# Ledger of designs, part 227: peptides against a protein of PDB entry 3T6J

Target 1, 375 residues: chain A of PDB entry 3T6J
Amino acid sequence: PIVESYIGFIESYRDPFGSRGEFEGFVAVVNKAMSAKFERLVASAEQLLKELPWPPTFEKDKFLTPDFTSLDVLTFAGSGIPAGINIPNYDDLRQTEGFKNVSLGNVLAVAYATQREKLTFLEEDDKDLYILWKGPSFDVQVGLHELLGHGSGKLFVQDEKGAFNFDQETVINPETGEQIQSWYRSGETWDSKFSTIASSYEECRAESVGLYLCLHPQVLEIFGFEGADAEDVIYVNWLNMVRAGLLALEFYTPEAFNWRQAHMQARFVILRVLLEAGEGLVTITPTTGSDGRPDARVRLDRSKIRSVGKPALERFLRRLQVLKSTGDVAGGRALYEGYATVTDAPPECFLTLRDTVLLRKESRKLIVQPNTRLE
Target 2, 372 residues: chain A of PDB entry 3T6J as posed
Amino acid sequence: PIVESYIGFIESYRDPFGSRGEFEGFVAVVNKAMSAKFERLVASAEQLLKELPWPPTFEKDKFLTPDFTSLDVLTFAGSGIPAGINIPNYDDLRQTEGFKNVSLGNVLAVAYREKLTFLEEDDKDLYILWKGPSFDVQVGLHALLGHGSGKLFVQDEKGAFNFDQETVINPETGEQIQSWYRSGETWDSKFSTIASSYEECRAESVGLYLCLHPQVLEIFGFEGADAEDVIYVNWLNMVRAGLLALEFYTPEAFNWRQAHMQARFVILRVLLEAGEGLVTITPTTGSDGRPDARVRLDRSKIRSVGKPALERFLRRLQVLKSTGDVAGGRALYEGYATVTDAPPECFLTLRDTVLLRKESRKLIVQPNTRLE

## One batch from the design tools (peptide; made by RFdiffusion4, then SolubleMPNN)

Design b2_p22_6_s3 (from b2_p22_6, 7 letters changed)
Fold by OpenDDE base, seed 2:
Structure b2_p22_6_s3 (fold): chain B 375 residues (1-375), chain A 22 residues (1-22)
Amino acid sequence: as target 1 above (375 residues)
Amino acid sequence: PLLPSTTGIAGEVYPVGPVVDP
């Protein structure tokens, strides 16, 4: 088999400032069959990048073809095991040198082992569909998240010599209609500028890219979905995200007004964006469970994903990217923290919902790391 | 180990994203 490994200070999610990497390592085996799907996605990446809701001037000047593989993990050393990886975690290097993507396939497979009776916060009519398509939809989401999420967008930079990597006279900020007024100076990075929100903000951008681009027929075709199956995959992907936004409340600490997990915070933000879109797209309804205790149901109107959800996400995603590209920390923080705020204000009453989420919390799942053996 | 099941899916953290202690 083809063996891949990595080791080093890679992910900075545990650093409050998003700068210092945690030491991690893994050994994995390439899954050739699944890797082929991601390779097809890579082959279409340059075209798909053009579908993102920002001007080409806010996208990387030159597409650098990355590698993307699906890996079955044999050994993983670290605080947590991811579903996917995009490295390096430096935007400047991503722009100039390229990047590597991986999906940890067998980690995802463990996640697919969902028991219907334990599946929380979904309508009964959605549970079977959710269970059926969760895996496939997640493969799509991971691929998009890593390759076209983390792999997209340009940072506007003025180098140490005073040269800009963009034309100051012609590039227009699509949100303001004005010329670019802020950028990264030499030595400034995404993490150094956006600091405490950098990780979660970037995850939110990447997740949003996944949701947005999964609506593109070519994406679903790459993964082998057509017709009704493709629509179901889309639906389940979006449904999973809005559900995750509710589940995210577990990782909010009210007394400290902070989040303990960057991805879950990101998913909550997306939920808030989609709730704000209104028009019955997303509905969270408090209920009473069969045990007589509080419960909740999340509903996503499939028919409104394209008409209501996509435009809302488009606007939000564009704002995320523009603020990131221009290094507008004040604007970015205001936007992101606004959506990341958890209160008990009606109609959602998120703090009350948090109690429900905690009440319905399942035991932590553990992955037993596999080994190889001769048969 | 995987993130808590309340993450929606065990391992639904695409990039490495362990829970940060408050």
Scores: peptide ipSAE 0.026, ipTM 0.642, DockQ to the pose 0.080; fails the geometry check
Fold by OpenDDE base, seed 3:
Structure b2_p22_6_s3 (fold): chain B 375 residues (1-375), chain A 22 residues (1-22)
Amino acid sequence: as target 1 above (375 residues)
Amino acid sequence: PLLPSTTGIAGEVYPVGPVVDP
C-alpha cells in the first residue's frame, strides 16, 4: 500500500488569534480508486479557477498543479479529524510553491451511517434524497473546498524590497472601482492581519467556492453525475449547507458572543447570506416535534438555487476574496462579523432556534479508528 | 481543512466527533 503521513504544528484553529499551530499527525493509506476522481478535478482546476467570481488579477498568477489524494486514515493524533486537508496553511507558499490536498475518505464514509429517524431539521420529503446523496455531494464539496477554495485567490503583497506582486496602475478593485489601496506588507500574513476571524473567514470562502462551483456541469461530470442525479447532488449539497448553518448554532456561545468552531461559524454565515437573498430560497420554520417539544424545518427551493442563490453567493464570495486579497481587515471584519452576529431578531429568531438545536443535538460521540493489514 | 456539517460534540474548535448529521 501507499502510506502517507504528516506531523507537526499544522492547524491553528485552537488559537484565538489563528496563529499558533496545534501539534498533530496522521498515518493513512492511499485509496487509489477514490483518488481518481480528485485527479480529474486537478486536471480541470486551471479552467475552473477562471469560473470564480473575481478578476484574474485577484487570482494566482501561475497555476501550480497540486497533489490531491483520497486517504483512508489509520491513525490521527490531534484534537479533531477533518474531512479534507489543504496544506501548507500559508497563502504565500500556496501561491509560490504549491500545495497538497487530501480527502479523508473513511472519515467521510461515517456520514453514510445517518439514520433517517435521527435526521433532524429536514422536511420528510427531503430525507430520503438527503440520505442517498449526502455522501456523494460531500465528496464534491470536499474536493472543491480544498482544491479550489483554499487553493484559490491571490494576496496582494509588497515585499521587503518594496516591490509589488501586482500592477498598481492597472489593477482595479471590482467592489470600489478604484485602484488597489491596501495590501500585505512584508511580514504580514492572512492570519496575522485578520486574526480572530481569519480561520472562519477562510473556511467560509472555501465553503462558498464549493457551493458556487458545484453548479458547474463539468464538476459534476468529473464526479460521475449526470442528468437528474447531477441536479440532486447539487440540491443536497446546498441543502446540507443551509442545514449546517442551523446546526452551527450549537457552537455559538451567547454569553461570550463568540463561536467555538470556525467551520460551523462559516456555515452560519453562508446561511445568513442565502436567507438575505430572500425570494423563498431558504426558509426555516419552527415546528413541534413528535415528542411535543420544539423542532424546526429547513426548506431550500431547488428551483431558485441558480436564479437566486448563485447570484447572492457570487456577490458575497467576490467580496470575501477582494477584501482578503487587499488585506482590508476593517472591511473584512465588518462584512464577516455582520453575517456572523447571532441575535433573536425576527423573523429567524436565531437565539430561540439555538435552543431548539441544542434540544435536538445528539450525545457526544467519538470516532474509533481501524487497523489494517496486507494479505 | 474541511470538517463535516456536524461534529456530534459541542464546543470543540477542532472536533473529534462523527461525520453524521446530527
Scores: peptide ipSAE 0.062, ipTM 0.649, DockQ to the pose 0.108
Fold by OpenDDE base, seed 4:
Structure b2_p22_6_s3 (fold): chain B 375 residues (1-375), chain A 22 residues (1-22)
Amino acid sequence: as target 1 above (375 residues)
Amino acid sequence: PLLPSTTGIAGEVYPVGPVVDP
């Protein structure tokens, strides 16, 4: 078997300022069969990058074909177990040297185990579909999230010699229609500038890329879905995200006005974006459970994903990228923290919903190290 | 960057990515 490993101070999610990496390591075995779909995704990556809602000038100057491998993890040492990884975490290196992607396939498989009776916050009519397509939709999301999410976009930089990596005279900010007015100076990084929001903001961008690009027929085709199956995968992927946005409230601490999990904060932001889009795309309805206690239902109108959801996400995602590329911390923070704010304002009453989420919370599954054998 | 292994599959299953103390 082909063995892969990595080790080091890699992820900075546990640093409040997003700067200091946590020591992490894994040992894994390559899953050749599962890697095939990701290789097909890589083969389409250059074209799919062009489908992202920003000008080519905000994308990497040169496409560097990344590796993408599905891994069966034997041991993962860290504070959390990812479904996917994109490395390195340095944007400058990503755009100049390239990057690698991995899907932790056997970790993803844990996500496939869902008991219908324990599935919270979904309409009964959606539960079976959700259970059926949760795994496949998650594979799609992880692939897009890593490869085209974290693997996309350009930072505008002025180097130590004063040279720019973009043409100041010709590059136009698509949001303002003006020339680029801000960039990263020598020594400035994404994390150093955006600090407390950097990790969550980037995860939000990556998750948004996943939702946005999963609508592309070519993406679903790469993963082997066509026709009604493709539409169901799309629906479940979006449904999973909006549900996750509700579940995210568990990771918000009202007393501290703080989020404790970057990815869940990101998913809440996406939920807010899609709620703001209106037109009945997403609805969250407080209900009463069979136990007489508070409950809730998330509804996503599948017929409005493309007509309402996609345009809303497109605008939001473009804005995320533009603000990231230009190093506009003030604008980025204003945008992101605006959507990340949790209040009890109607109609959503998120703080009240949080109580419901906490009430319906159950213990996390324990993930156990697998065994491997030679046959 | 990383994506947690779960995205709220069920009430009992939450993302297992890193959690930061408030």
Scores: peptide ipSAE 0.046, ipTM 0.712, DockQ to the pose 0.078; fails the geometry check
Fold by OpenDDE base, seed 5:
Structure b2_p22_6_s3 (fold): chain B 375 residues (1-375), chain A 22 residues (1-22)
Amino acid sequence: as target 1 above (375 residues)
Amino acid sequence: PLLPSTTGIAGEVYPVGPVVDP
């Protein structure tokens, strides 16, 4: 088998300021079959990047073909194991050398283990569809998230010599209609500038890219879905995201007004964006469970994904990218923290919903080191 | 920076802070 590994101070999630890496390592085996799908996605990446809702001037000047591999993890040393990884986290290396994407396939498999009777917050008519397409939709989302999410966008930089990596006279901010007024200076990085919101903000951007691009027929075709199947995968992917946004409330600490998980905060933000879009796209309804205790249902109107959801996500995603590119921390923080705020204001009453989420919380799954055998 | 990603239900994600509710 083909073996891959990495070891070092890599991820900065546990640093409140997003700067200091946690020591992490893994050993994994390449899953050739799953890797082939991601290779097809890589082959289309340059064209798909053009579908993202920002001008080419806000995209990387030169496309560098990344590597994308599906891995089955044998051992993982760290505080937690992700579903996907994009490395390196060094801006200088990313710009000059490129990056590698990995999907941790057997980690994703853990998420596939859903029992219908335990599936919370979905309408009954959605449960079977959700169970059927959860796995495939995750593959699509992870692929897009890593490759075209994290792998997209340009940072405007002034180097130590005073040179800009963009034309100050011609590049226009699509949100303001004005010339670029802010950028990263020498020594400034995404993490150093955006600090406490950097990780979650970037995850939100990547997740949004996944939802946005999964609407493209070519993406679904790459993963082997066409016609009704493709539409079902899209629906379940979006449904999973809005459900995840509700589940995210578990990771909010009201007493401290903070989030304890970057990805879940990101998913909550996306839920808020889609709720703001209105027009019946997303509905969260408090209910009473069969046990007589509080419950809730999330509903996504399939027919409004493209007409209502896509435009809302497009505008939001563009704003995320523009603020990121320009190093506009004030604007970025205002936008992101606005959507990340959890109150008990009607109609959603998110703090009340949080109580329901906690009440319906499932037992945490344990990920254990697997064994290998020859068959 | 390029960051890892997670999908799934609550608790099945890469933790940033405490996993256990207070």
Scores: peptide ipSAE 0.026, ipTM 0.665, DockQ to the pose 0.097; fails the geometry check

Design b2_p22_6_s4 (from b2_p22_6, 6 letters changed)
Fold by OpenDDE base, seed 5:
Parts: C-alpha cells; structure tokens; sequence
Structure b2_p22_6_s4 (fold): chain B 375 residues (1-375), chain A 22 residues (1-22)
C-alpha cells in the first residue's frame, strides 16, 4: 500500500489570530479507486478555474497541476479529523510552488451514516433525498472546496525589492472599476493581515466555490452524475450547506460575541448570503416538535438555486476574492463580520433559533481508528 | 514541484463535523 503521512504544527484554527498551528499528524493509506474521480477533477482544474467569478488577473498566473488523492486514515492525532485537506496553508507557496489535496475517504463514510429519525431541521419530503445524496454531494463539495476553493485566487504582492506580481497600470478591481490600490507587502501574509477572521473567511470562500462550481455539468460528470441525479446532487449539496448554516449557531457564543468554529461560522455566513438573496430561495421556519418543544425546518427552493442563489453567491464570492487579493482588511472584515453577526432580529431571530439548535443537538460523535488485517 | 504532505507542511481542513476551537 501507498502510505501518506504528515506531522507538525499545521492547522491554525485554534489560534484566535489564525497564525499558530496546532500539533497534528496522520497516517493514511491511498485509496486508488476513490482517487480516480479526484484525478479527473485535477485534469479539468485549469479550465474550471476560469469559471470562477473573478478576472484572470485575480487568478494565479500559472496553473500548477496539483496532486489529489483519497486517503483511508489509519490514525489521526489532533483536535478533530477533517474530511479534506489542502496543503500548504501558505497562499504564497500555493501560488508559486503548488499544493496537494487529499480527501479522507473513510472519514467521509462516517458522515454518511446519519439515521433518518435523527435528521433534524429538514422537511420530511427532503429527508430521503438528503440521506441518499448526502455522501455523493459531500464528495463533490470536498473536492471542489479543496482543489478549486483553497487552490484558487491570487494575492497581489509587492516583494522586498519593490516589484509587483501584477501590472499596476492595467489590472482593474472589478468591484470598484479602479486600479488596484492595496496589496500585500513583504512579510505580510493572509493570516497576518486578516488575523481573527482569516481562517473562517478562507473557509467561507472555499465553501462558496464548492457551491458555485457544483452547478457546472462538467463537475458533476466528473463525479459520475448526469441528468436527474446531477440535479439531486446539486440540490442536496446546497441544502446541506443551508442546514449547516443553521447548525452553526451551536458554535456561536452570544456572551462573548464570538465563534468557536471557523468552518461553521463560514457556513452561517453563506446561509445569511442566501437568505439575503430572498425570493423564497431559503426559508427557516420555527416549528414545534413531537415532544412539544421548539424545532425548526429549513427549506431550499430547488427551482431558484440557479436563478437566485447562483447570482447572489457569485457576487459574494467575487467580493471575497477581490478583498482577499487586495489585502483590504477593513473591507473584508466589514463584509464578513456583517454576515457573521448573530442577533435576535426578525424575521430570522437567530438567537432564538440558536436555542432551538442547542435543544436539538446530537450527542458528540466519536471517531475511532480502524484496525487493519491481512486477508 | 508539489509540496507533499509527508513533509509535515500545513494544510487547510474541511471537517466532516465541527470542532470547537477556543
């Protein structure tokens, strides 16, 4: 078997400033069969990057073919085991040297085991579809999130010699229509500039890329979905995201006005973006459960994903990228924290919904390492 | 050249489930 591993101070999610890594390590075995889909995705990556909603000037100058493998994790040491990984975490290195992607296949498999009776916050009519396509849609999302999410976008940089990696005279900011007015100076990084919002902001960008690109038939074809199946995968992927945005409220601490999980904060932000789009795309309805206690239902109008959802996400995603590329911390923070704000304002009453989410919270899941044997 | 995970380099994580961070 082909063995993959890494160990060290890697992920910075537990650092409030997004800079210091937590000690982490894994040992895994390559799943060749599952890697095939991701290899096909890699083969289309250069073309798919062009489908992202920013000018080529805001994308990497040169496409560097990354590696993407599916891994079966044998052991994982850290605060939490991911479903996918994109390394390195340094945008400058991603831009100049390339990156590697992995999907932790057996971790994803654990997520597929949701029982219908335990599935919260969905309409009954969506539950069976959700259960059926949660796994496949998540594979699509992880692949896009890692490869084309984290693997996309350019940072505008002025190096220590004063040289720019972009043409200051010709590159135009698509949001302002003006020349580029801000960039990263020597020694400045994504994490150092965006600090407390850096991790969550980047995850939000990556998740948004996943939702946006999963609408492309080519992407779904790569994963083996066509026709009605493809549309169902799209629907469930988007439904999963809006549901996750509601579930995210568990990880908000009202007393401290802070989030305790970067990815969940990101998903809440996306929920807010899609709610803002309006037109009945997303609806969250407080209900009463069979136990007589508060409950809620999330509805996503499938027919409005492309007409309402995609344009809203496109605009938002472009803004995220432009602010990231230009190192506009003030603008980026204003945008992101605006969507990440949790109040009890109507109609959503998110703080009240949070109480409902906490009430319906599932027991903590434990992931146990597998055993291996010769057959 | 790609930076392999075997070098112990940092990577972004997509979690299957949420992890509480301080």
Amino acid sequence: as target 1 above (375 residues)
Amino acid sequence: PLLPSTTGIAGDVYPVGPVVDP
Scores: peptide ipSAE 0.026, ipTM 0.581, DockQ to the pose 0.090; fails the geometry check
Fold by OpenDDE base, seed 3:
Structure b2_p22_6_s4 (fold): chain B 375 residues (1-375), chain A 22 residues (1-22)
Amino acid sequence: as target 1 above (375 residues)
Amino acid sequence: PLLPSTTGIAGDVYPVGPVVDP
């Protein structure tokens, strides 16, 4: 079998400033069958990058073909096991040397084991569809998130010699209509500039790319979905995201006004964006459970994903990218922290909903690592 | 391994569920 492994100080999610890496490592085996879909995605990546909602001047100048494989994890040492990985975490290296993407397939499989009776916050008529398509939709989302999410966008940089990697005279900021007024200086990185919001902000961008591009027929075709199945995969992917945004409240600490998980914060932000879009796209309704205690239901109007959801996400995602590219920390922080703020303001009353989320919290899952053998 | 990329910003991990910092 083909064995993949890595080890070292890799992920910085546990650093409040997003700078210091946690020591981790894994050993995994390549799943050839599942890797084939991701290879097709890689083959279409250059074209799909053009579908992202920012000018080509805000995209990387040269497309570098990355590796993308599906892995079955045998051993993982770290604080958490991801579903997908994009490495290295250094933006400069990603731009100049490239990157590798992996989907941890058997980790994804564990997430699919949710029993219908334990599935919270969904309408009854959505539960069966959710169970059926959660797995396939995750494959799509992870692939897009890693490859085209983290693998997209350009940072405007002035190097040590004072040279710019963009034309200062011709490149226009699509949000302001003006020339580029800020950039990364020598020695400045995404993490060093955006600091406390860097990790979550980037995850939000990557998740948003996933939702946005999963609407593209070519993406769905790559993953083997067409017709009604393709539409169901889209629906479940978006439904999963808005549900995750609600679940995210578990990881908010009101007393400290902070988030304890970058991805969940990102998902909450996306939920806020889609709620702001209005027009009945997303509705969160407090209910009473069968036990007589508070519950809630998340509703996503399938018919409004393209008409309402996509435009809202497009505008938001473009703004995320522009602020990232220009190193506009003030603007980026204002935008992101605005959506990440948790209050008890109506109609959502998120702090009250948090109590409901905590009440319905599932027991923490323990992942048992497998063995393997050749036969 | 590193592969050429024109768009990559940062390394990342995508969790299926919440990653809780210890």
Scores: peptide ipSAE 0.024, ipTM 0.584, DockQ to the pose 0.110; fails the geometry check
Fold by OpenDDE base, seed 2:
Structure b2_p22_6_s4 (fold): chain B 375 residues (1-375), chain A 22 residues (1-22)
Amino acid sequence: as target 1 above (375 residues)
Amino acid sequence: PLLPSTTGIAGDVYPVGPVVDP
C-alpha cells in the first residue's frame, strides 16, 4: 500500500484575515483503482481545457501536468475533512513546482450516507437517485474542480521589467471586443487584488468548471459512466449543486451581510446564476413539512440542463475568467457580489428560505476512523 | 519573448458538507 500524509498549518479559510493557516493533518492510503481514473483525467486535461468557454489566449500557454490521486483517509485532524485538496498553497512553489491534487474518496462516500428519510429539500422521486449517485457524481465534480477548475485560466501579467505574458496587440477581451486594458502588475496577486472575494470567487469558478465539463462524454467515460448512468451522474451532480446553493444559506449572516464559508457562498452564487437562467430549469418551492413547520423543495429539470443551464453557466464562467485574467477587481466584485447578495425579495425570498434551512438543519455528521489490514 | 503563463492559484480544500463552527 502507498501511504500519503501531510501535516501543518495549511488552510487559511478560518482566518478572518486569510493569512493564518489552520493546523491540519492526515494519513491516507492510495486507492489505486480510483487513482487510475484521475490519471486518465490528467492525461486528458490539455484537451479538456480547450472545452472551457474562453479563448486560448486566456488559458495557460503550457499545461504543467499535476499529480492526482485518490486517497482513503485513515485519520484526519482539523476542523473539517475535505473531499478534495489542491496543494501547495504557496504561490512561489505552485509556479515553480506545480500542484498536487487529491480526492479523499472514502470521505466522499461517508459524507453522503444520509438516510433517505432524513434527506432534505428534494422531491421524493429524486431521493433514491440522489442517494445512489451522489458519491460517484461528487468524485467527478472533485476531479474537475481541482484539476480543471483551479488548474485552468491565465493571469495577464506585466513583470518588473515591463514585459507582458500576452500580446497586447492581438489578444482581445471576448466580453468587450477590445484589447486588454488591465492586468496584474509586478507584486500583485489574485488574493491581493480581489481580497475579500478572492477565495469564494475562485471556488465558484472551479465549481462552475465542474458542472460545465461534467457534461462532456469523455469525462464521464473516464470515470466509467456510460449511457443512462452517465446522464444520471450529470443530473445528480447538478442537482447536488443547486441543493447546496440552498443549504449555503446556513452560512450567511444577515446582520453582518457576510458569508462564513467560501465554498458555500460560491454554491449560492451558482444557484443564483441557474435561477436567473429561468425557463423552469431550477425551482425552489416553499412547502409545509409533516410536522406543520416550513420546508422547501428544490427541483431541477433534467431536460433543460444542456439547453438552459449550460449556456447560462458558460456565459457566467467566461465572465469570471475574463475578469480574473485581466485583474478587473471592480467588474469582478460587481458581478460576484451581485449574485452573492442575499435579500428577502420575491420570488425566492432567500432570507425566509434561510430560516427554513436553519429549521431543517441536519445534525453534524461524524467520520469514524476506519480499520486497516494487510491481506 | 513572452513570459510564461500563470494561473496564480491558491491551494484549495473542497468541503464535503457544511462546516459548523464549534
Scores: peptide ipSAE 0.022, ipTM 0.539, DockQ to the pose 0.092; fails the geometry check
Fold by OpenDDE base, seed 1:
Structure b2_p22_6_s4 (fold): chain B 375 residues (1-375), chain A 22 residues (1-22)
Amino acid sequence: as target 1 above (375 residues)
Amino acid sequence: PLLPSTTGIAGDVYPVGPVVDP
C-alpha cells in the first residue's frame, strides 16, 4: 500500500487568535479508487475556480496544480480527526509553492453510521434519502471544501517595497463598485488580521464553496453521479448542511457568547444565510417528540435550492471573499459575527432550539485505531 | 489559512479549548 504521513504544528483552531498550531500527526494508506475521483476534480480545478462568484482579479494569478489524495487513517495524533485537510496553513506558501489536499475517507465512513431511529431533526421522508446519500455527498463536499474552498482566492498585498500584487487603477470591488480601498500590508496575514474569526470565517467560506459548486453538473459527474442521483446528492448535501447548522448550537456557549468549534460555527452561519433567503427554502419547526419532550424538524425545499439558495449563497460567498481579499476586518467581522450571533429572537428562537439540540444530542462517538490485514 | 474539514456533522474536530458537554 501507499503510505502517507505528516507531523508538526499544523492547525491553529485551539488558538483563540488562530496563530499557534497544535501538534498533530497521522499515518494513513491511500485509497486509490477515491483518490482517482479527487484527481479528476484537480484536473477540473482551474475551470471550476472560474465558476466561483468573484472576478478573476480576486482569484490567484497563477493556478498551481495541487495534490489531492483520499486516505484511510491508521493512526491520528491530535485533539480531533478531520474529514479533510488542506496544507500548508501559510498563505504565502500556498500562493507560491502550492498546496496539498487529503480526504480522510475512513473517518468519514465512521461518521456516516447513523441509525435511522436515532437520526434527529429530519422529516421522516428525508431520513432514508439522507442515510443513503450522506456518505457520497460528504465526499463531494470534502473535495470541494478543500480544493476549491481553501484552495481559492487571492489576498491583495502591498509588499515591503510598496508594490501591489494587483492593479489599483483597474481592479474593482464587485460589492462597492469602487477601486480597492484596503489590502494586506507587509507582514500581515489572514490569521493575524482576522484573528478570532479567521478560522471559522475561512471554514464558512470553504463550506459555502462546497454547497455552491456541488450544483455544477461537472462536479457531480466527476464523482460519478448523474440524473436523479446527482440531484439527490445535491439535496442531501444541502440538507446535511442546514441540519448541521442546527446541531452546531451544541457548540455555542451562551454565557460566554462564544463558539467552541470553528466548523460548527461556520455551519450555523450558513444556516442563517439560507434562512435569511426566505421563500420557504429552509424551515425549522419545533415539535414534540414521541417521549413528550421538545424536538425539532429541519425542512429544505429541494425545488428552491437553485432558485433561492444558490443566489443567496452566491452573494454571501462573494462578500466573504471580497472582504477576505481586501483585508477588510471591520466589514468581515460585522458580516460574520452578525450571522454567528445566537439569540432567542423569533421566529427561530435559536437559544430555545439549543435546549432542544442539547436534549436530543447523541453520545459522543469514539474513534479507535483501526487494524489492517492482507486479504 | 488552510483548514481541515470537520469529521462528519459532529464538530468534534479541533475545538477551541477543551471539549465540554454543555
Scores: peptide ipSAE 0.031, ipTM 0.673, DockQ to the pose 0.094; fails the geometry check

